Peptides against a protein of PDB entry 4N7V. Designs and how they scored, part 143

Target 1, 222 residues: chain A of PDB entry 4N7V
Amino acid sequence: TLRSITSPLVAHRLKPIRQKTKKAVVSILDSEEVCVELVKEYASQEYVKEVLQISSDGNTITIYYPNGGRGFPLADRPPSPTDNISRYSFDNLPEKYWRKYQYASRFVQLVRSKSPKITYFTRYAKCILMENSPGADFEVWFYDGVKIHKTEDFIQVIEKTGKSYTLKSESEVNSLKEEIKMYMDHANEGHRICLALESIISEEERKTRSAPFFPIIIGRKP

## One batch from the design tools (peptide; made by RFdiffusion4, then SolubleMPNN)

Design b2_p23_7_s2 (from b2_p23_7, 7 letters changed)
Fold by OpenDDE base, seed 5:
Structure b2_p23_7_s2 (fold): chain B 222 residues (1-222), chain A 23 residues (1-23)
Amino acid sequence: as target 1 above (222 residues)
Amino acid sequence: EEKKKKEEEELKEEEKEGEELEK
């Protein structure tokens, strides 16, 4: 099943973006829907031959073939759905579209990993919790030039000297120089605070049923 | 500006992977 290889994409709170490759254009729309436009070139003109429009929660996929499959000239936005629209749920998506859905999902996940959900300014650093899940990326930009980037898979450290390295185990983290451990401790504290705030704010958002509270900015840069 | 460049580079890498996924 599609679910065995990917989860439904989540495009909520993402800013609109349009990214073109030679064969496809992927877009996050103002509606937070995701569109994959399949592009073919004819006589030095690019045409959209197929569109996958995916809902913001990833659960509904609308597929259409612009201009009866003849294609529609590539523009600054996806062509509007016309006739012969197919609509699928995530679990009922035909296998022939799974690769295209996965492409959209990976793109969205990448955008999420770079989209601030919580920005927290401490005395020493700008901390940023990103939108991706599970295990959201967490960046700490120390005002003195040190950077720490935490992901689910690794921790990247950039020292004041510009020396960069990646840590993939607790043993490697524990082997850090004491000076770097101080930065790591601060990063971990900032991370803990951001996760706590995310939980609290998400719960209040659920209760109020109001407009999204995220993204948020806490504190000020000194 | 440098952050935008890295974001654009990583998006370009995902684009290349997407192009490979569309072959």
Scores: peptide ipSAE 0.038, ipTM 0.650, DockQ to the pose 0.027
Fold by OpenDDE base, seed 2:
Parts: C-alpha cells; sequence; structure tokens
Structure b2_p23_7_s2 (fold): chain B 222 residues (1-222), chain A 23 residues (1-23)
C-alpha cells in the first residue's frame, strides 16, 4: 500500500514555494495544497502534461491532464483543472501515481525541515525547531559563529574556523573537545526547551481549536 | 513494465535534483 511506504504529506503552515526541475515543477500553493506538474519539452517550449494536486493534509489527490492531455504551456502556476479530473483518497491512489506522490511528499518534508516552527533566542544563540516530523530538525546559530544542526540521523557542527564535521553516534559526541561540548550542551538545552514548548503550545492549540499558533518566536536577540 | 521502470527512474532523478535545489 502507499501507506506502507509513506504517510500522507502535511503542508500546513508552509509558505508558498515553486520549485522547477527539468521534468517537474513542485509547488506549495497559497492554499497549502501541493501540486506536482509533470513537464515535457517540445520545440523549445515546456508543457505541463499531468498535474497531481494534493490537499494540504495529503489525503486527497486530484489528477488531471491539461488541455485534454495535449499539455498546457508551463507558466508561473499550475494550470487549472480541466473537465477530465480524477479524484482519489490517499488509500485508493492508483499505484502508477505513488512515485509522484512520494516526490511531493519528500519535497514537503524537505521544506518542513527548513521551516521554523519555534524560534528561541538564548543569551548565546538563535535556536530553531523545524516543522518536519518525526524527529524535527533543530538548528542552533551561536552569535559567535558556531552552528549546530541536529537531525534524526546526525549532528552537524560548524566551528568558528569554518571546520565542519558530522556526528552519527553518541560515542562521537562524547569524544568532542571540551570547548565544543559547551556548545553542544547549550544546544541540547535549547532543544529540550523547544520540545517542551512545542508540546505545551500544541496542547493549547488543540484545546482552543483556533488558528495555528505556530510559527512562534520566543525571546529576543541580545 | 519497461516504461514504468523508466518513469520511476526519471522521477528518482528529478527528486534528487529537487532536493539539491532546495539546499
Amino acid sequence: as target 1 above (222 residues)
Amino acid sequence: EEKKKKEEEELKEEEKEGEELEK
């Protein structure tokens, strides 16, 4: 099943973006819907031959073939759906579209990993918890130039000198120089605080059933 | 089958290209 290889994409709270590649254009719309436009070149003109329009919650996929399958010239936005539209739920999406959905999903996850959910200013750093899940990315930008980027898979450190390295195990983290450990300790504290705040804010958001509280900024740059 | 495999490969390349552009 599609569910066995990916979860429904979640584009809520993401800013509109349009990313063109050679064969596709992926967009997050103002509506927070996600569009994948499949592009074909003909006579030095690019045409959109197929569009997958995915709802913001990832559960509804609308597929259409612009201009009766002849294609529509590539523009600054997806072409409007035509009369021949197919609508699917996530669980009944034909397998032939799964890869295209996965492309959209990965793009959304990438955007989420770069989208601040919580920005927290400490005395020493700007901490940012991102929107991606599970295991949201966490970035710490120290005001002195040190950067720490935590993902589910690794920790990247950029030192003041510009030297960068990646840590993939607890052993490697424990082997850090004492100077770097101080930065790591601060990063971990900031991370813990952001996760705690995320939990609290999300619970209040659930209770109020109001507009989203995120993204949020906490503290001020010194 | 061969056409499907080619489309899947093309989408994999496109996905990588998309990820690179977002870096």
Scores: peptide ipSAE 0.037, ipTM 0.579, DockQ to the pose 0.102; fails the geometry check
Fold by OpenDDE base, seed 3:
Structure b2_p23_7_s2 (fold): chain B 222 residues (1-222), chain A 23 residues (1-23)
Amino acid sequence: as target 1 above (222 residues)
Amino acid sequence: EEKKKKEEEELKEEEKEGEELEK
């Protein structure tokens, strides 16, 4: 099943973006829908032959073939759905479209990893919890130039000198210089606070059924 | 600079994956 290889994509709260590759264009729209345009070149012109339009919650996929399958000239936005429209749920998506859905999902996950959900200013740093899940990226920008970037897989440290290195295990973290450990301790505390606030705010958002509370900014730069 | 390089590497991986989508 598609569910065995990916979860429904989540594009809520993401800003519009459009990325072109050689054979595809992926977009997040103002509606927070995600579009994959399949591009073919013919006579030195690019044409959109197929479009997958995915709902913001990833559960509905609308597939259409512009200009009766002849294709529509590539433009600054997806062509309007006019011809050969099919609508599928995530669990009923034909296997021939799974790779295209996975491409959209990976793109959305990448955008989410760069989209602030919580920005928290401490005395020493700007902390940012990102939108991606599970294991949201967490960035700490110290005002003195040190940067720490935490992901599910690694911790990247950028020192004041510009020296960068990646830590992949707890043993490597424990082997850090004492000076760097102080930054790591502060980063970990900021991360804990952001996760706690995310939980509390998400629960209140669920109760109120109001407009999204995220993204939020807590505190201000000293 | 490093963030831009990582973003370019991620874009290149996405581009390779996009090329495989038409197979």
Scores: peptide ipSAE 0.044, ipTM 0.641, DockQ to the pose 0.030
Fold by OpenDDE base, seed 1:
Structure b2_p23_7_s2 (fold): chain B 222 residues (1-222), chain A 23 residues (1-23)
Amino acid sequence: as target 1 above (222 residues)
Amino acid sequence: EEKKKKEEEELKEEEKEGEELEK
């Protein structure tokens, strides 16, 4: 099943973006929908032959073929769904579209890993919890130039000198120089606080009918 | 630098996958 190889994409709160390749264009729209446009070239002109329009929650896929499948000239946005429209749920998406959906999903996940959900200014650093899940990326930009990037899989450290390295185990973290451990301790504290805030804010969002609270900024740069 | 390289690598991977969608 599609679900066995990917989860429904989540594009909520993402800013509009458009990425063109030779054969495809992927976009997040103002509506937070995700579009994959399949591009063909004819007589030195690019045409959109097929569009997958995916809902912001990833659960609904609308597939259409512009101009009765003849294609629509590639523009700055997807063509409007006027002809040859099919609508599928995630679980009923035909297998022939799974690769295209996976492409959209990976793109969205990448954008999420770069999209701030919580920005927290401490005395020493700008901390950023990203939108990706599970195990959201967490970045710490110390005002003195040290940078720490935590992911589910690793921790990247960039020292003041520009020296960079990746830590993949607790043993490697424990083997850090004491000065770097201080930065790591601060980063971990900032991370804990951001996760706590995320939980609290998300619960309040669930209880309210207001607009989303995220992204949020806590504190200010000194 | 290394962070930018990783982000660029991820973008290149997505670019490569985009090129393969119609094969």
Scores: peptide ipSAE 0.041, ipTM 0.645, DockQ to the pose 0.030

Design b2_p23_7_s3 (from b2_p23_7 with E4K E6K E9K E12K)
Fold by OpenDDE base, seed 3:
Structure b2_p23_7_s3 (fold): chain B 222 residues (1-222), chain A 23 residues (1-23)
Amino acid sequence: as target 1 above (222 residues)
Amino acid sequence: EEEKEKEEKELKEEEEEGEELEE
């Protein structure tokens, strides 16, 4: 099943973006829908032959073939769904479209890893919890130039000198110089606070059924 | 600007890897 290889993508709260490759264009729209445009070159012109339009919650996929499958010239936005429209749920998506859905899902996950959900200003740093899940990326930008980037898989440290290195285990973190440990301790505290606030705010958002509370900014740069 | 250009580059690299896996 598609569910055995990916979860429904989540594009809520993402800003519009359009990214072109050789064979596809992926877009997040103002509606928070995700579009994959399949591009073919013919006579030195690019044409959109197929479009997958995915709902912001990833559960509905609308597939259409512009200009009766003849294709539509590639433009600055997806062509309108006018011909040969099919609508599928995530669990009923034909296997021939699974790779294209996974492509959209990976793109959305990457955009989410770069999209601030919570920005928290401490005395020493700007902390940012990102939108990706599970294991949201967490960045700490110290005002003195040190950067720490935490992912599910690693911790990247950028020192004041511009020296960068990656830590992949707790043993490597424990082997850090004492000066760097102080930055790591502050980063970990900021991360804990952001996760706690995310939980509290998400629960209040659920109760109120209001407009999204995220993204939020807490505190001010000193 | 540099952060956006780095973001667009990382997006392209992941998409190109995705397209090679689709062939």
Scores: peptide ipSAE 0.030, ipTM 0.597, DockQ to the pose 0.028
Fold by OpenDDE base, seed 1:
Structure b2_p23_7_s3 (fold): chain B 222 residues (1-222), chain A 23 residues (1-23)
Amino acid sequence: as target 1 above (222 residues)
Amino acid sequence: EEEKEKEEKELKEEEEEGEELEE
């Protein structure tokens, strides 16, 4: 099943973006819908032959073929769905579209890993918890030039000298120089606080049924 | 601005790798 290879994409709170590759254009729209435009070249002109429009929650996929499958000239936005529209749920998406959905999902997940959910300014750093899940990316930009980037899989450290390295185990973290451990300790504290705030804010958002509280900024840069 | 351009480039590189894995 599609669900066995990917989850429904989640594009909520993402800013509009449009990215062109050789064979496709992927977009997040102002509506938070995701569009994959399949591009073909004919006579030195690019045409959109197929569009997958995916709802912000990833559960509804609208597929259409511009100009009766003849294609529509590639533009700055997806062509409007006028003719030959098919609508599917995630669980009923035909297998022939799974690869294209996975492409959209990977793109959205990448955008989420770079989209701030919580920005927290400490005395020493700008901390950012990202939108991706599970295990959201966490970045710490120290005002003195040190950077720490935490993912689910690794921790990247960039020292003041520009020296960079990746840590993949707790043993490697424990083997850090004492100076770097101080930065790591601060990063971990900032991360803990961001996760706690995320939980509290999400619960209040659920209770109030108001507009999204995220993204949020806590504190001020010194 | 520079961070956004870097972010867009990294997105392109990862998508190009994704398309190559799809050929």
Scores: peptide ipSAE 0.031, ipTM 0.592, DockQ to the pose 0.027; fails the geometry check
Fold by OpenDDE base, seed 5:
Structure b2_p23_7_s3 (fold): chain B 222 residues (1-222), chain A 23 residues (1-23)
Amino acid sequence: as target 1 above (222 residues)
Amino acid sequence: EEEKEKEEKELKEEEEEGEELEE
């Protein structure tokens, strides 16, 4: 099943973006829907031959073939759905569309890993918890030029000298120089605070049923 | 604006790298 290889994409709170490749254009719309436009070139003109429009929660996929499958000229936005629209749930999506859905999902997950959910300014750093899940990316930009980037898989450190390295195990983290451990300790504290705030704010958001509280900015740059 | 342009550039670079890995 599609569910065995990917989860429904989640495009909530993402800003509109449009990314073109040679064979496709992927977009997050103002509606937070995700569109994959399949592009073909004819006579030095690009045409959209197929569109997958995916709901913001990833659960509904609308597929259409612009201009009766003849294609529509590539523009600054997806062509509007016309006739012969197919609509599927995530679990009923035909296998022939799974690769295209996965492409959209990977793109959305990448955008989420770069989209701030919580920005927290400390005395020493700008801390950013991202929108991706599980294990949201966490960045710490120290005002003195040190950067720490935490992901589910690794920790990247950029020192003041510009020296960069990646840590993939707790043993490697424990082997850090004491000077770098101080930055790591501050990063970990900032991360803990962001996760705690995320939990509290998400619970209040659930209770109020109001407009989204995220993204948020806490504190000020010194 | 500059942070957004940097984010869009980084997304483009990673997506281009991702397509090269899928060919």
Scores: peptide ipSAE 0.028, ipTM 0.585, DockQ to the pose 0.024
Fold by OpenDDE base, seed 4:
Structure b2_p23_7_s3 (fold): chain B 222 residues (1-222), chain A 23 residues (1-23)
Amino acid sequence: as target 1 above (222 residues)
Amino acid sequence: EEEKEKEEKELKEEEEEGEELEE
């Protein structure tokens, strides 16, 4: 099933973006819908032959073929759904579209990993918890130039000297120089605080049915 | 603005490397 290889994408709170590649254009719209435009080139002109329009919650996929399947000239936005429209739920999406959905999902996940959900200013750093899930990215920008980027898979450290390295195991983290451990400890504390705040705020959102509280900024740069 | 352009560029580079969209 599609669900066995990916979850429904979640584009809520994401800013509009449009990214062109050779074969596709992926967009997050102002509506927070996601569009994958499949691009074909004919006579040095690019045409959109197929569009997958995915709802902001990832659960509804509208597939259409612009201009009766002849294609529509590539523009600054997806073509309107006018011809050969099919609507699917996530669980009923035909297998032939799974790869395209996965592409959209990866793109959205990438955008989410770069989209601040919580910004927290400490005495020493700007901490940022991102929108991606599970295991949201967490960045710490120390005011002295040290940077730490935590993902689900690794921790990247950029030292004051510009020396960069990636840690993929607890043993590597434990082998850090004491000076770097101090930054890591601060980063971990900032991360803990952001996760705690995320939990509290998300629970209040659930209770109140209010407009989203995220993104939020906590504290101020010293 | 520059930070957004940099982010969009990084997203492009990462997506181009990940572009396994078959025909």
Scores: peptide ipSAE 0.029, ipTM 0.598, DockQ to the pose 0.056

Design b2_p23_7_s4 (from b2_p23_7, 6 letters changed)
Fold by OpenDDE base, seed 4:
Structure b2_p23_7_s4 (fold): chain B 222 residues (1-222), chain A 23 residues (1-23)
Amino acid sequence: as target 1 above (222 residues)
Amino acid sequence: EEEEKKEEEELKKWEEEGKELEE
């Protein structure tokens, strides 16, 4: 099943973006819908032959073929649905579209990993918890130039000297120099706080059922 | 903002280095 290889994408709270590649253009729209435009070149002109428009919650996929399948000239936005429109739920998406959905999902996940959900200013750093899930990215920009980037898979450290390295195990983290451990400790504390705040705020959102509270900024740069 | 520009550059790089979609 599609669900066994990816979860429904979630584009809520993401800013609009349009990314062109050779064969596709992926967009997050103002509506927070995600569009994959499949591009074909003919006579030195790019045409959109197929569009997957995915709802912001990833559960509805609208597939259409612009200009009766002849294609529509590539523009600054996806072509409007006109011809040969099919609508699918996530679980009923034909297998032939799974790769395209996965592409959209990966793109959205990447954008989410770069999209601040919580920005928290400490005495020493700007901490940012990102929108991606599970295991949201967490970045710490120390005012002295040190950077720590935590992901589900690794921790990247950039020292004042510009020296950069990646840690993938607890043993590597434990083997850090003492001066770096101080930064790591601060980063971990900031991370804990952001996760706690995320939980509290999310619960309040659930209770109030009002407009989203995220993204939020906590504190200010000293 | 400068951070948004860097984000776009990272996204662009990822897409360029990523596997191309097959039809």
Scores: peptide ipSAE 0.024, ipTM 0.612, DockQ to the pose 0.086
Fold by OpenDDE base, seed 2:
Structure b2_p23_7_s4 (fold): chain B 222 residues (1-222), chain A 23 residues (1-23)
Amino acid sequence: as target 1 above (222 residues)
Amino acid sequence: EEEEKKEEEELKKWEEEGKELEE
């Protein structure tokens, strides 16, 4: 099943973006829908032959073939659905479209990993919890130039000297120099606070059924 | 705006290095 290889993409709270490659254009729209345009070149002109339009929650996929399958000239936005429209749920998406859905999903996940959900200013750093899940990326930009980037898989450290390295285990973290451990301790505390705030804010958001509270900024740069 | 531009450039590099869709 498609669910066995990916979850429904989640494009909520993402800013609009359009990214062109040789064979495809992927877009997040103002509506937070995601579009994959499949591009073919004929006589030095690019045409959109197929479009997958995916709902913001990833559960509905609308597929259409512009201009009766002849294609529509590539423009600054996806062509409107007009001809031969098919609508699928995530669980009913034909297998032939799974790769294209996965492409959209990877793009959205990347955008989410770069999209601030919580920005927290400490005395020493700007901390940012990102939108991706599970295990949201967490970045700490120390005002003195040190950077720590935490992902689900690793921790990247950039020292004042510009020296960069990646930590993949607890043992490697424990082997850090004491001066670097101080930065790591601060980063970990900032991370804990952001996760706690995320939980509290999400609960209040659920109770109020209001507009999204995220993204949020806590504190100010000193 | 500068941060947004940097994010777009990073996304562009990723997509250029990523697996393109086969037709």
Scores: peptide ipSAE 0.025, ipTM 0.614, DockQ to the pose 0.056
Fold by OpenDDE base, seed 1:
Structure b2_p23_7_s4 (fold): chain B 222 residues (1-222), chain A 23 residues (1-23)
Amino acid sequence: as target 1 above (222 residues)
Amino acid sequence: EEEEKKEEEELKKWEEEGKELEE
């Protein structure tokens, strides 16, 4: 099943973006829908032959073939769906489209890992909790130039000198220089606070059923 | 601004690797 390969993509709160490759263009629209445009070249002109338009929650996939499959000239945005539109749920998506959906999903997940959900300014750093889940990326930009990037899989440290290294275990974290441990401690505290705030704010958002509260900025740079 | 630029560069690199998307 498609679900065994990927979960439905989630594009909520993502800013519009358009990324072109040789064979495809992937976009997040103003509507937070995700489009994959399949591109072919004819006579030095690029044409969109197929479009997958995926809902912001990833559950609905609309597939259409511009100009009855003849293609539409590649533009700055996906061609509008006109005729011969197929609509599928995530679980009913034909297998021939799974790779394209997975491509869109990976793109969205990457964008989410770089999209701030909570920005928190401390006395020493700008902390950013990202939109990706589970295990959202967490970045700490210390005002003195040290950077810490936490993911679900690793912690990357960039020292003032520009020296960078990756930590993948607690033992490696424990082996850090004492000066770096201080930065790590601060990063961990900032992370804890961001996670706590995310939980509280998300609950209030659920209760109010109002406009999204995220992204948020807490504090200001000193 | 630096963060946004880095994001764009990472996205671009990833998409370059993704060019092998088969139809």
Scores: peptide ipSAE 0.025, ipTM 0.613, DockQ to the pose 0.056
Fold by OpenDDE base, seed 5:
Structure b2_p23_7_s4 (fold): chain B 222 residues (1-222), chain A 23 residues (1-23)
Amino acid sequence: as target 1 above (222 residues)
Amino acid sequence: EEEEKKEEEELKKWEEEGKELEE
């Protein structure tokens, strides 16, 4: 099943974006829906031959073939759906579309990893918790030029000198120079605080059923 | 597989060129 290889994409709170490649255009719309436009070139003109429109929660996929499959000229937005529309749930999506769905999912995941959910200014750094999950990216930009980027898979450190390295285990983290450990300690504290705030804010958001509270900015740059 | 590799390469370009989405 599709569910065995990927989860439904989540495009909530993402800003609209349109990214063109040679064979596809992927978009996040103002509605937070995700569109994959499959592009073919004919006589030096690009045509959209197929569109996958995915709901913001990833659970509904609408597929249509513009102009009866003849294609529609590529524009600045997806073409409007035609009369021959197919609608699928995530669990009922035909296997022939799974790759295209995964392509959309990877794009959304990338955008989420670069979308601030919580920005927290400390005395020493700008801390940013991103929207991706599980294991949201966490960036710390120290005002003195040090940067720490935490992902689920690694920690990247950029020192004041511009020296950059990646840590992939706790042993490597423990082997850091003492001066770098101070930055790491601050980053970890900022991360803890952001995760705690995320939990609290999300719970209040659930209770109020109001407009989204995220993204949020806490504090000010000194 | 060849098409999957091309998609992965395109995604990698997005990762390299992508910036923080700030207001």
Scores: peptide ipSAE 0.029, ipTM 0.578, DockQ to the pose 0.041; fails the geometry check

